# Peptides against a protein of PDB entry 5H65, part 85

Target 1, 294 residues: chain A of PDB entry 5H65
Amino acid sequence: QYLERTPLCAILKQKAPQQYRIRAKLRSYKPRRLFQSVKLHCPKCHLLQEVPHEGDLDIIFQDGATKTPDVKLQNTSLYDSKIWTTKNQKGRKVAVHFVKNNGILPLSNECLLLIEGGTLSEICKLSNKFNSVIPVRSGHEDLELLDLSAPFLIQGTIHHYGCKQCSSLRSIQNLNSLVDKTSWIPSSVAEALGIVPLQYVFVMTFTLDDGTGVLEAYLMDSDKFFQIPASEVLMDDDLQKSVDMIMDMFCPPGIKIDAYPWLECFIKSYNVTNGTDNQICYQIFDTTVAEDVI

## One batch from the design tools (peptide; aimed at target 1 W84 R92 F98 K125)

Design b2_p30_5 (made by RFdiffusion4)
Pose (drawn by RFdiffusion4):
Structure b2_p30_5 (pose): chain A 289 residues (1-273, 279-294), chain P 30 residues (1-30)
Amino acid sequence: QYLERTPLCAILKQKAPQQYRIRAKLRSYKPRRLFQSVKLHCPKCHLLQEVPHEGDLDIIFQDGATKTPDVKLQNTSLYDSKIWTTKNQKGRKVAVHFVKNNGILPLSNECLLLIEGGTLSEICKLSNKFNSVIPVRSGHEDLELLDLSAPFLIQGTIHHYGCKQCSSLRSIQNLNSLVDKTSWIPSSVAEALGIVPLQYVFVMTFTLDDGTGVLEAYLMDSDKFFQIPASEVLMDDDLQKSVDMIMDMFCPPGIKIDAYPWLECFIKSYNVTQICYQIFDTTVAEDVI
Amino acid sequence: EEEEEDEEEDEFVDEVLEYFEKKREEQLEE
């Protein structure tokens, strides 16, 4: 009834901060390599970070495999422990600690594992069969998180990361403080270990063109615009194909802008200290499938 | 080689799961 759209030439003449409903074509976008759009964002210090690569994580887990699990830290009231020996793996030993709920192991889909000396591949397989996995190492008096460079919790396809600057790391026995040992809410796990969780976000720069003007608008969200979780997309091939198709739909490579579909959205202007723009309250996924 | 490595990882995960089920059954009988 009162749906009206503001041309871009009118927006460029106005001061910030304001909000606009617009319709424009996606002339171009960055990043060209779409996997680089997935960033980690700390809600406490507002820093933006890269997600560690497989090679980075492999280095950490292989380095963890050189250390011997400490027998003194095995079989507590918090967890049962089991050590596996290996052959033709530089004498590696793998320790899996099964976390109990009131002195009883829960079902596998509710059971959290702590693992010393495991590979990324083994941790990912364990994350399918069990509730979740925390990479750990034998500290002086207690089990401790392997490294904040690696995920503090792998749950399903989500690798949860914590902020190195904002976190004050606590040892594993502090998991006793969790209300139960079956739900394993990632924010609750992070609070018990003194970790400030990072948030996954899609970060992209859109060049919008409606024929009256041109404008650069940022995309920064976790799951609204694509209806695809940024927390899951790097570990899910189907969700990656969906992002590829949506961006190929709005901005196909090689063909002209005349043939592109229109992008209906809101944008908010703001002062950085020059005026910048950002997409908000917008989803392409509700009308596109 | 890759297939063998993947099979060994699968076996390892099965062993972890089996140990878990057995230990959990023992605790329920107590």

Design b2_p30_5_s1 (made by RFdiffusion4, then SolubleMPNN; from b2_p30_5, 15 letters changed)
Fold by OpenDDE base, seed 3:
Structure b2_p30_5_s1 (fold): chain B 294 residues (1-294), chain A 30 residues (1-30)
Amino acid sequence: as target 1 above (294 residues)
Amino acid sequence: EKEKKEKEEEEFVEEILKYYEERRKEELEK
């Protein structure tokens, strides 16, 4: 979409909602730490929440490990089960359920594991050997998802989370509804289990200055702005470095703003009402900065 | 200590994988 470039001073005088093309310098941004800028967003209720820390997950999985696997739920048509006793200090019982495809164990890279009593570290390591892992617990009549405060699916290095508000959890046997039990697409798994998947997003506030005015713009983006998925950045040092490099390019530390590069982007204005106070806010949209770095 | 724990976890994971491979082999031979 083509829009004429509008100076910030003109934008600041106009009513919302409107869309603009701007050229400005990134005077500053917040938060400064990348980890703080990555959030989980629900596409239905639009709630933003923090990505759980490793320590938070450890607690959840430790709690889960205190429960004994139910023997009556072992070895169904959906999965084959085996229980291990760890040799570490805790001597935990870990139940691993290998999900079958058409009654047969698939290849490891196609196999979904359901795990009771595993630690985060163990689960993460298993997710690198198998297709994916779902942490589960023994319910009354079936296996159930352990906790929506933890990932409902770990695939590779990606932790997939669900919205507690919007999800209506169903038992594990509902995975039978999936025609393809080899790829384990996160959205399909979520749908089968009644989970509304959360989306990883970069959430940042940019202070933009084009010399005519200063404007604060909000950024909520999953993978377009940096051309880096927010879902992968937390688990990949190289991606983190890349984002940092991009931000340092546009907002270099220790250098005056006059030497900053120009950023071209699209912003939209919108009205926000807080009580009796009406305010115009701005959001960045349909913008990719990675192309400017190349 | 961390290295020891990591090694133990790796061995545990490998044990699970080995079990899986054995079970899969048995099924294919039926």
Scores: peptide ipSAE 0.675, ipTM 0.958, DockQ to the pose 0.901
OpenDDE base, seeds 1, 2, 4, 5: peptide ipSAE 0.675, 0.675, 0.677, 0.675; ipTM 0.958, 0.958, 0.959, 0.958; seeds 2, 4 fail the geometry check

Design b2_p30_5_s2 (made by RFdiffusion4, then SolubleMPNN; from b2_p30_5, 14 letters changed)
Fold by OpenDDE base, seed 3:
Structure b2_p30_5_s2 (fold): chain B 294 residues (1-294), chain A 30 residues (1-30)
Amino acid sequence: as target 1 above (294 residues)
Amino acid sequence: SEKKKEEEIEKFVNEVLEYYEKEREKQLLL
């Protein structure tokens, strides 16, 4: 829908909710560090969570490795199993379960691995050789997802997380419900296991100035604003550099705001009530900045 | 050293892949 450009001074006087097209300079933004701007968002309960750090994941997987794989749960109709014993790490046992497609092992790039006792590094490297990896543990009657604090699925370099609040975990055998056991679509895996998948989002606050007024606008976006997926940026140095370049372009360090480029974007106003205080807030929507960089 | 640890992990990963390929081959011959 076509919106006429509205000056910030006019917007600041209007009631919410409304939608606007604006042209403004990015005076400043928070947070400045990219890794702090990437969050996990639940589409169901709308909770924002921090992306776990590598150190946090290491602890989870170390704890998981203290449990011995249950021999009774190996080699089912769903998967074939093999146990490796590490030589240098106190004889750690790693159980690898290779998920079959119609009773046959697929090509390695189509195969889902279920891993017990693996380290983060091992799991990540395996995910580059196979289709994907699910960290699991031995339950009472079946394999179970290890921990929702860790990725439920690692595919390539992408770590897929689930919402602890909204998920009702089901056992690994529920993967049998998937007709195609070669593509391993994250949403399908999540559904089979009773997981509500979290979404990677950029979360930032922009201070916008068009010379008539100053406005703070909230950005929560997965892949449209930068035309870079938030899900991939943390694991790709080139993507990180690209985002940094975009932000430096709009908000260059050491330069006066008068020389900043103009940013065209859409913002929507909305009411927020915090106790007795009623505030109007603004959110950026349906905006892509990457096209202007080219 | 960190380099040695990485080499060990790579060795493990390769062993898993080799094992898988061998097992897959066995199944295809059946």
Scores: peptide ipSAE 0.699, ipTM 0.963, DockQ to the pose 0.948
OpenDDE base, seeds 1, 2, 4, 5: peptide ipSAE 0.697, 0.698, 0.699, 0.699; ipTM 0.963, 0.963, 0.963, 0.963

Design b2_p30_5_s3 (made by RFdiffusion4, then SolubleMPNN; from b2_p30_5, 14 letters changed)
Fold by OpenDDE base, seed 4:
Structure b2_p30_5_s3 (fold): chain B 294 residues (1-294), chain A 30 residues (1-30)
Amino acid sequence: as target 1 above (294 residues)
Amino acid sequence: SKEKEEKEIEEFVNEVEEYYKKRREEQLLK
């Protein structure tokens, strides 16, 4: 859709909701740290939550490890099981369940592991050797997802999370509903287990200045703005560097705003009610920036 | 120590992989 460029001073005087095309300089942005800018968003309830810290995950997995795997739940038609006892002082029991495809273990890059009692480090390393890992626990009648506060699926370096509010968890045997037990598409796994998957998003506030006015615009984007997936950025140094470079390009530190490049983007205004006060807010949408645009 | 822990983790991972390979081989031979 074509929109004429509108100066910020004019936008600031107009009622919401409206869409605008603007050309402005990025005076500043927050948060400054990339890690703080990546959130988890539920597409259903629209809640934003923090990406769990490694320390948080450690605690969850430690707690999970306090429970002994139920021997009755080992070796089903869905998976082959083996229990390891760690050599450490605790003698932790770790159950690894190898999900089968048509009664046979698939190739390692196709194999899903269900892990009970594993540490984050163990799980992460295994996720690099196999297709993916689901942290689980022994339920009364079946294996169950360990905790939605932890990833329900770790595939490579990607941690997939589910919404606690919107999810209605089903037992692990529901993976049987998947015809293909080799690809382990996160959305399919989520559906089978009754999980509403969360989306990684960049969440930032831009202060935009075109010389006529200044406004703050909210950015919530998964992969369009930077052309970098928010889901991958936290685990990839190169991607992080790229984002940083882009931000530094538009908002270079130690340089006066007069020297900043112009940013062209689309923003939409919307009304927010705070008690008796009505406020107009702005959100960036349908905008892509490239690091090579100088 | 961290080094010891890392080594133990690596050993565990290796054991899991070896077990997997063994089981898969057994299944493929049937």
Scores: peptide ipSAE 0.703, ipTM 0.967, DockQ to the pose 0.859
OpenDDE base, seeds 1, 2, 3, 5: peptide ipSAE 0.702, 0.702, 0.702, 0.703; ipTM 0.966, 0.966, 0.966, 0.966

Design b2_p30_5_s4 (made by RFdiffusion4, then SolubleMPNN; from b2_p30_5, 13 letters changed)
Fold by OpenDDE base, seed 4:
Formats: C-alpha cells, sequence, structure tokens
Structure b2_p30_5_s4 (fold): chain B 294 residues (1-294), chain A 30 residues (1-30)
C-alpha cells in the first residue's frame, strides 16, 4: 500500500475513517511497564483480558488440588495414568495422564500430559520435560479442562488461554479426534476441546508529535510491530530487553524530544461514540519498527 | 525453605519422567 505522508495537523482536521502514513516522534507511551502492555485478545468477541498473574494461577491450581482424582477415569484408551502422593505437608494426590498416540506412548517431547492436582511450578517444569501439559479435573464421566481462567495448554514456556465467553468446552476424550497426537498444535487442541484461543497482544497508547500536531494512537499488535511475539515476551528476558531497547530508542528517557528519532508508521482513524459525543480515535497498523534496531 | 521446596518439586517432576521412561521401556519390550 502507498499513502502520501500527511502531517498530523491535517489529520486532526479530517473526518474518520481514513488511513494515513505519518512521520512523527514518539513523545510518550503508555503503559510504561512492558508486562502491563501485554493482554489477551479474543478474535471472536474482541474482549481484552489481562494475562493472569502467577498468584491467580496458584489459587486456581490450589483449588484444583483439593479435588480427589476419580479412579474410574484412570487408564483409558487415550491415556495411561498414575497417581502420586506428594510428600509435602499437604500430601496432595496428583494424577498424571500420559496421552498415547495410537495406543503407544510417544517420546517424552511428543507426549501430552493431563494433570490433576498439580501446582503451577510442577506444571511448568513438566512442560519443559514433556511436549505440553493440560491442567484437568475429574468430571462426572470424563476428564475435563480444569478452568479457562488458567491455561488450557502449557507448551514449553507458552501459556495458551481460552475465551470463557466464546468457548464451549468439551471433555478430554475429544482429543481422540486428533490424528496426530505428537505435535499438539495449540489451535488443534483448542478446536478439539471447544476452546476459542486467546491471542497475546501488545496494547499501548502512543503520543505522537510531528511538530505540527499531537495525537494519540492505539497499538494492538501480536507480533508485527516489534517483530516479537507477544506470546513469548513475558517469559523471555532477552525479548523483553529487545522491546525495551526499541522503546528507549524512539522515546529515550531523559532526552528532549527534539533529539528523538522519527517514527514512520501507518495510522487509521475511526469513530467512537460516547453517548452524544463523537470522538475520532487513531490506531497504528501495518507498522514494523524492529528493523530500525537491527 | 524455598530451596527445599524447589528441590522437592524437581524430584517430583523427575519421578514422573522416570516413570514415563520406564513405561516406554516396558512398552518396547512387549
Amino acid sequence: as target 1 above (294 residues)
Amino acid sequence: EKEKEEKEINEFVDKILEDYEKRRKEQLEK
């Protein structure tokens, strides 16, 4: 796409919706903390949700651990099961179910674990030893996903979340529908379990200034703007550092705006109705800034 | 205390992995 560069002063006078190419300085941005800028977005209902904190997850898993695994649900055609009793003060019963591929246990790095009663720490560590982990609970007739407030799938260091509003959960046996039970593609797992997966997104508000005017532009992006996946940034210090470096480059602390580099980006205007008042808002789109840092 | 807890968790995880590997071995021998 090609758009002529438009000064902000001109943009501010125009009706929405329109698309613009701009060259401006990043005067400021919010939120300042990276972890606060990462949200979960539903592609269907478009709700934005906070990424659950570790403390929130701990509570969910602690609650799950208060439930006793149903012995009747152990060892099905889909999975082999074993129950452990922890040696800690709680003496938790933890049920681990090893999902089989065509009746055969695959390599550990190909195996999906279903876990009842595990802690966040245990689950996270297991996800590094196995392909992935699903926190589950004993339902009436089958294992079920523990809680959509927690990850439905932990694969490596990535926590995959589902939308509570849009998801219609199905029991664990629906994983049988997956032909390949070794790769455990998150979207496939989600589909099998009736989950609408949430997307990690960077959500920021940029204050842009080109000397002719100032406007605020909204950024919601998964992986294009920084060329860094929002899904991975929270668990990777190097990626966090990279994002910080990019932001510091465009908006260096302690330096006057006159010395800031120019940011070229695309923005689109759109109308927002607040009661009787109509407001024009702006959103950044189709913009990558990471190449300037490389 | 935290170190002790971490150790216990690691041991627990290792036990699960060991159990799995044992199962696989038995499966292969069958």
Scores: peptide ipSAE 0.697, ipTM 0.963, DockQ to the pose 0.899
OpenDDE base, seeds 1, 2, 3, 5: peptide ipSAE 0.696, 0.696, 0.696, 0.696; ipTM 0.963, 0.963, 0.963, 0.963

Design b2_p30_6 (made by RFdiffusion4)
Pose (drawn by RFdiffusion4):
Structure b2_p30_6 (pose): chain A 289 residues (1-273, 279-294), chain P 30 residues (1-30)
Amino acid sequence: QYLERTPLCAILKQKAPQQYRIRAKLRSYKPRRLFQSVKLHCPKCHLLQEVPHEGDLDIIFQDGATKTPDVKLQNTSLYDSKIWTTKNQKGRKVAVHFVKNNGILPLSNECLLLIEGGTLSEICKLSNKFNSVIPVRSGHEDLELLDLSAPFLIQGTIHHYGCKQCSSLRSIQNLNSLVDKTSWIPSSVAEALGIVPLQYVFVMTFTLDDGTGVLEAYLMDSDKFFQIPASEVLMDDDLQKSVDMIMDMFCPPGIKIDAYPWLECFIKSYNVTQICYQIFDTTVAEDVI
Amino acid sequence: SERFEEYTDIVEEILNDTDNPYDFPRWFTE
């Protein structure tokens, strides 16, 4: 009834901060390599960070495999422990600690594992069969998180990371403070260990063109725009193909802008200290499947 | 316990499955 659209030339003549409903074509976008759009964002210090690569994580887990699990930290009231020996793996030993709920192991899909000396591949397989996995190491008096460079919790396909600057790391026994040992809410796990969780976000720069003007607008969201969770996309091939197809739909490589579909969206202007723009309250996924 | 034995068998199968490592998606491996 009252759906009207503001041309880009009119927006460029106005001061910030304001909000606009627009319709424009996606002339171009960055990043050209779409995997680089997935960033980690700390809600406390507002720093943006790269997600660690497989090679980075492999280094951490292999380095963890050189350390021997400490027998003194095995079989507590919090967890049962089991050590596996290996062959042809530089004498590696793997410790899996099964976390109990009131002195009783829960079902595997509700059971959290703590693991010393495991590989990324083994941790990912364990995350399918069990509720979740925390990579750990034998500290002086208690089990401790392996490294904040690695995920503090792997749950399903989501690798949860914490902020190195904002976190004050606590040892594993502090998991006793959790209300139960079956739900394993990631934010509750992070609070018990003194970790400030990072948030996954898609970060992209769109060049919008409606024929009246050209404008750069940022995309920064977790799951609204694509209806694909940024927290899952790096570990899910289907969600990656969906992001590829949506961006190929709005900005196909090689063909002209005349043939592109229109992008209906809101954008908000703001002062940085020059005026910048950002997409908000917008999804391409409700009308596109 | 019975449940502890069941869990250790599951973990052992995963740890012995060295010929078939977990398959990582394209973006993650790039």

Design b2_p30_6_s1 (made by RFdiffusion4, then SolubleMPNN; from b2_p30_6, 9 letters changed)
Fold by OpenDDE base, seed 2:
Structure b2_p30_6_s1 (fold): chain B 294 residues (1-294), chain A 30 residues (1-30)
Amino acid sequence: as target 1 above (294 residues)
Amino acid sequence: SSKFEEYSKIVEEILNDKDNPYKFSKWFRE
């Protein structure tokens, strides 16, 4: 798509909805703490949620570890099981279920683990040795997902979350519906378990200034703006550095705005009703800033 | 199976590794 460049002063006078191409300086952005810009978004109910922090997950898994694995649920056609008792004062029980493909354990890089009673650290370590890990608990008749407040699937360094509002959880045996139990695609796992997967997004507010006017624009983007997946950035120091560098380039600290680089982007206007007030808001779309930086 | 035993050993090693906790990236810890 191509649009002629429009000055902000002209845009501010026009009715919505419209699309614009602009050239402006990024005067400021929110949040300044970039880790806070990464959110979880439900594609169904559109709720934005915070990504759980390590401390939050620790609590969930600690609580999960207080539950005893049900021996009756061990060793099914779907998985082979083993239970460990940790050699500590509390004697924590940990059950690990190795998911089989057609009755045979696949290669480690293809193998899904179901874990009861594991710590966050253990689960993360396991996810680096195997294909993926699902935290589970013993239900009445089957294993069940532990908690949607925690990842339903940890694959490598990626934590996959589900929407509590939109998900209708099904028991673990529903993984049998997957013909291929070696390629654990997050969306397929989610579908089998009745989970609506959340999407990682960058959520930011940009204050743009082109010298003719000032405009606030909303950014919600998964992987296009920075050319960095929001799903990976929280767990990758190099990606974090890249995002930091990009934002520092457009908003260099301690430097006056006159020296800021120009940002070219697309914005769309839309109407928002807040009570009795009608206002026009702006959203950045179809924009990649990394092209000039990387 | 042989794989079961192999995988079990891997799990056991992780469960017994008390001195090497998994570390999250900087942003995740903030």
Scores: peptide ipSAE 0.619, ipTM 0.914, DockQ to the pose 0.898
OpenDDE base, seeds 1, 3, 4, 5: peptide ipSAE 0.618, 0.619, 0.618, 0.617; ipTM 0.914, 0.914, 0.913, 0.910; seed 1 fails the geometry check

Design b2_p30_6_s2 (made by RFdiffusion4, then SolubleMPNN; from b2_p30_6, 9 letters changed)
Fold by OpenDDE base, seed 4:
Structure b2_p30_6_s2 (fold): chain B 294 residues (1-294), chain A 30 residues (1-30)
Amino acid sequence: as target 1 above (294 residues)
Amino acid sequence: SSKFEEYEEIVSEILNDKENPYVFPRWFRE
């Protein structure tokens, strides 16, 4: 679709909803700390959540490690189990369950681990050696997902989260419903366990200025704007640097706005009702930033 | 099975490695 370029001063005078193509300079953006822009979004209830960071997960997994694995839940048709006792002062017990495919252990890069009592560090290391890791706990009759505040699936460096509000958790044995127990597609795992997966999104507010006017535009995007997946950026230094570079390019610190590059993007206006006050807001959509677009 | 023993060894190595914590990216630590 093609839209004529519209100056911001004209846009600011128009009623919503409408779509616009604009050319403007990025005067400023929020959050300035770009790591805070990465959020989790539920596609069903539309709640935005903070992504748990290292410290948050450490606490969750430490708490999980206070529980003792139930020996009665070891070695089922679904998985082979091993329990370790750490030699530290606490004597932490760690249970790892290696999920089988049709009764046979798959290759390591195809193997899902269920882990009880693991630390964040251990889990992350394991996720690099095996296909995926699910933090679990011993329930009364079966293994269960540890906590939806933590990832339900760690696959490589990607942490998959579920919505607490929309999910209705099922026990681990429900993984038996998966015919293919080698690829461990996150959506399939989520479905089997009754989890509504959350989506990673970049959430930002841009202050745009084209010399005729200034407006704030909201950005909620998973992978189009930066051409970087929000799901991977937190765990990838190179991707983080790329985002930093892009933002520094469009909004260089210590430089006057006159020297800023022009940003071409699409924005849509929409109405927000706040009591008796009607406010028009703007959202960036269908926009990709690239160096050659400057 | 031989594969199980292999996997046990991998896990054991990770669980016993107390000197080398996982290094997280900057944005994840903040």
Scores: peptide ipSAE 0.680, ipTM 0.962, DockQ to the pose 0.918
OpenDDE base, seeds 1, 2, 3, 5: peptide ipSAE 0.679, 0.680, 0.679, 0.680; ipTM 0.962, 0.962, 0.962, 0.962

Design b2_p30_6_s3 (made by RFdiffusion4, then SolubleMPNN; from b2_p30_6, 12 letters changed)
Fold by OpenDDE base, seed 5:
Structure b2_p30_6_s3 (fold): chain B 294 residues (1-294), chain A 30 residues (1-30)
Amino acid sequence: as target 1 above (294 residues)
Amino acid sequence: SSKLKEYEEIVSEILNDKENPYVFPSWFRE
């Protein structure tokens, strides 16, 4: 979808909606604290929400650890169970359920764990030794997902979240509907449990200046703009450094804008109604800025 | 089963390892 380059001054005079190709300098961006740019987006209701951080999850899992695993829910056709009592001052009960494939325990790298009472640290360590982990709690008749405020699936270093508004949670035994209980595809797990999975996105506001005009453009992108998945960046120091470097390259601190590099991108205009006022807004789309920043 | 015992041992080691907490990246800690 090639477009001719249009100066910002011309764009600012035109009605919406339209698409443009522009060449501009990144005068500034928000949020300056880039970790705040990573959010969760629901593809169904389109709500944006914050990604829970370490402290948030610690609280959730601490609360979960105050509950006692129901011994009646141990050892079903779906999973083998073991309960531990920690030696700490609180004597925390931890139940781990090893999900079986057709009654047989799979290889560790194919095995899903269901955990009651685990800490964030323990759960993350377990996700490195097994295929994936689901934090759960004992329900009345079955194990249930602990809380949609926490990941419904931790696979490697990726935390998968579900939409509270759009999801209609089903009990853990619904995992039986999955024929393949070795790969544990997040979307399949979500479907089985009645979860609408959220998508990681970068959400930012760019102030663009090409010398003829200045406009603010909204960015919502999962993996194209930085060529870095938003789903992985929070859990990877190297990816975080890469994003920092990219933003510092386009908007270097302590340097005048005249020395900034030019940014080539696509923007689309759209109308926003605020009461009686009609405002034109802009969004960056189909743009990649990462060109092997060495 | 032998496999179950092996997995339980892995879990036990993690649950009893209080000296080495999981290290999270800076953006996740903030």
Scores: peptide ipSAE 0.683, ipTM 0.962, DockQ to the pose 0.916
OpenDDE base, seeds 1, 2, 3, 4: peptide ipSAE 0.628, 0.683, 0.683, 0.681; ipTM 0.942, 0.962, 0.962, 0.962

Design b2_p30_6_s4 (made by RFdiffusion4, then SolubleMPNN; from b2_p30_6, 8 letters changed)
Fold by OpenDDE base, seed 4:
Structure b2_p30_6_s4 (fold): chain B 294 residues (1-294), chain A 30 residues (1-30)
Amino acid sequence: as target 1 above (294 residues)
Amino acid sequence: SERFEEYSKIVEEILNDKENPYKFSSWFLE
């Protein structure tokens, strides 16, 4: 829909909820460290959580490696298995299960690996050689997802996470429900395993100034604002540079705001109640800044 | 199968690789 531009001073006087089109300068933004803006969002419970750090993942995978793969769970109709014993001081056992499509191992770029006892490094390396990797553990009767605190699916450089609160995990054999066991669409895998997938989002707070007023606007966006997927940015230096460039363009360091470019965007106001206090907040929506840059 | 053996070799090579290429980008260091 078409919205006429509204000055911030007028917006600040109006009740919520309303939608506005604005033209303002980006005085500042938070977080300044843009990697901190990338969060995981549950579309169901709307919980925001941090993307796990390498150290956190290391701990999870180390813990998983303390468990011995169950030999009874090897080589099913779904997958072919092999177990390795590492020759390090710990001598951990690593089980890799190669998922078959209709009883036949697919091409490597189509093949899903289920791994028990793998390290983060190994899993990442495997994800670059095969279609995708699922960290798993031996359950009582079937392989199970290792931990929702870790990715349920690593595909290329993308780590797919699930919501602990909303997911009701099902065993690995439920992957049999997938007719096509070659593409491994994350949403399909999640559905089969009872996982509510989390969404990568950019979460930022913009301080906008159009000369008539100043307001803070919240940004939560997956791929529209920067036209860069939040799911890919953390592992792609070029995408990171692009985000940095965009932010530097609109909010150049060491330069006075008078020289800042104008940002056109849509914002919506909404009410937030904190006890007896009613606060009006603002959120950016349906805005692509990349179009202004290009 | 031949493919199984091929894939097994790939896994074995990775398990025996001492290099740790997984690193978060420099974005996290800023």
Scores: peptide ipSAE 0.615, ipTM 0.899, DockQ to the pose 0.678
OpenDDE base, seeds 1, 2, 3, 5: peptide ipSAE 0.613, 0.614, 0.614, 0.614; ipTM 0.899, 0.898, 0.898, 0.898

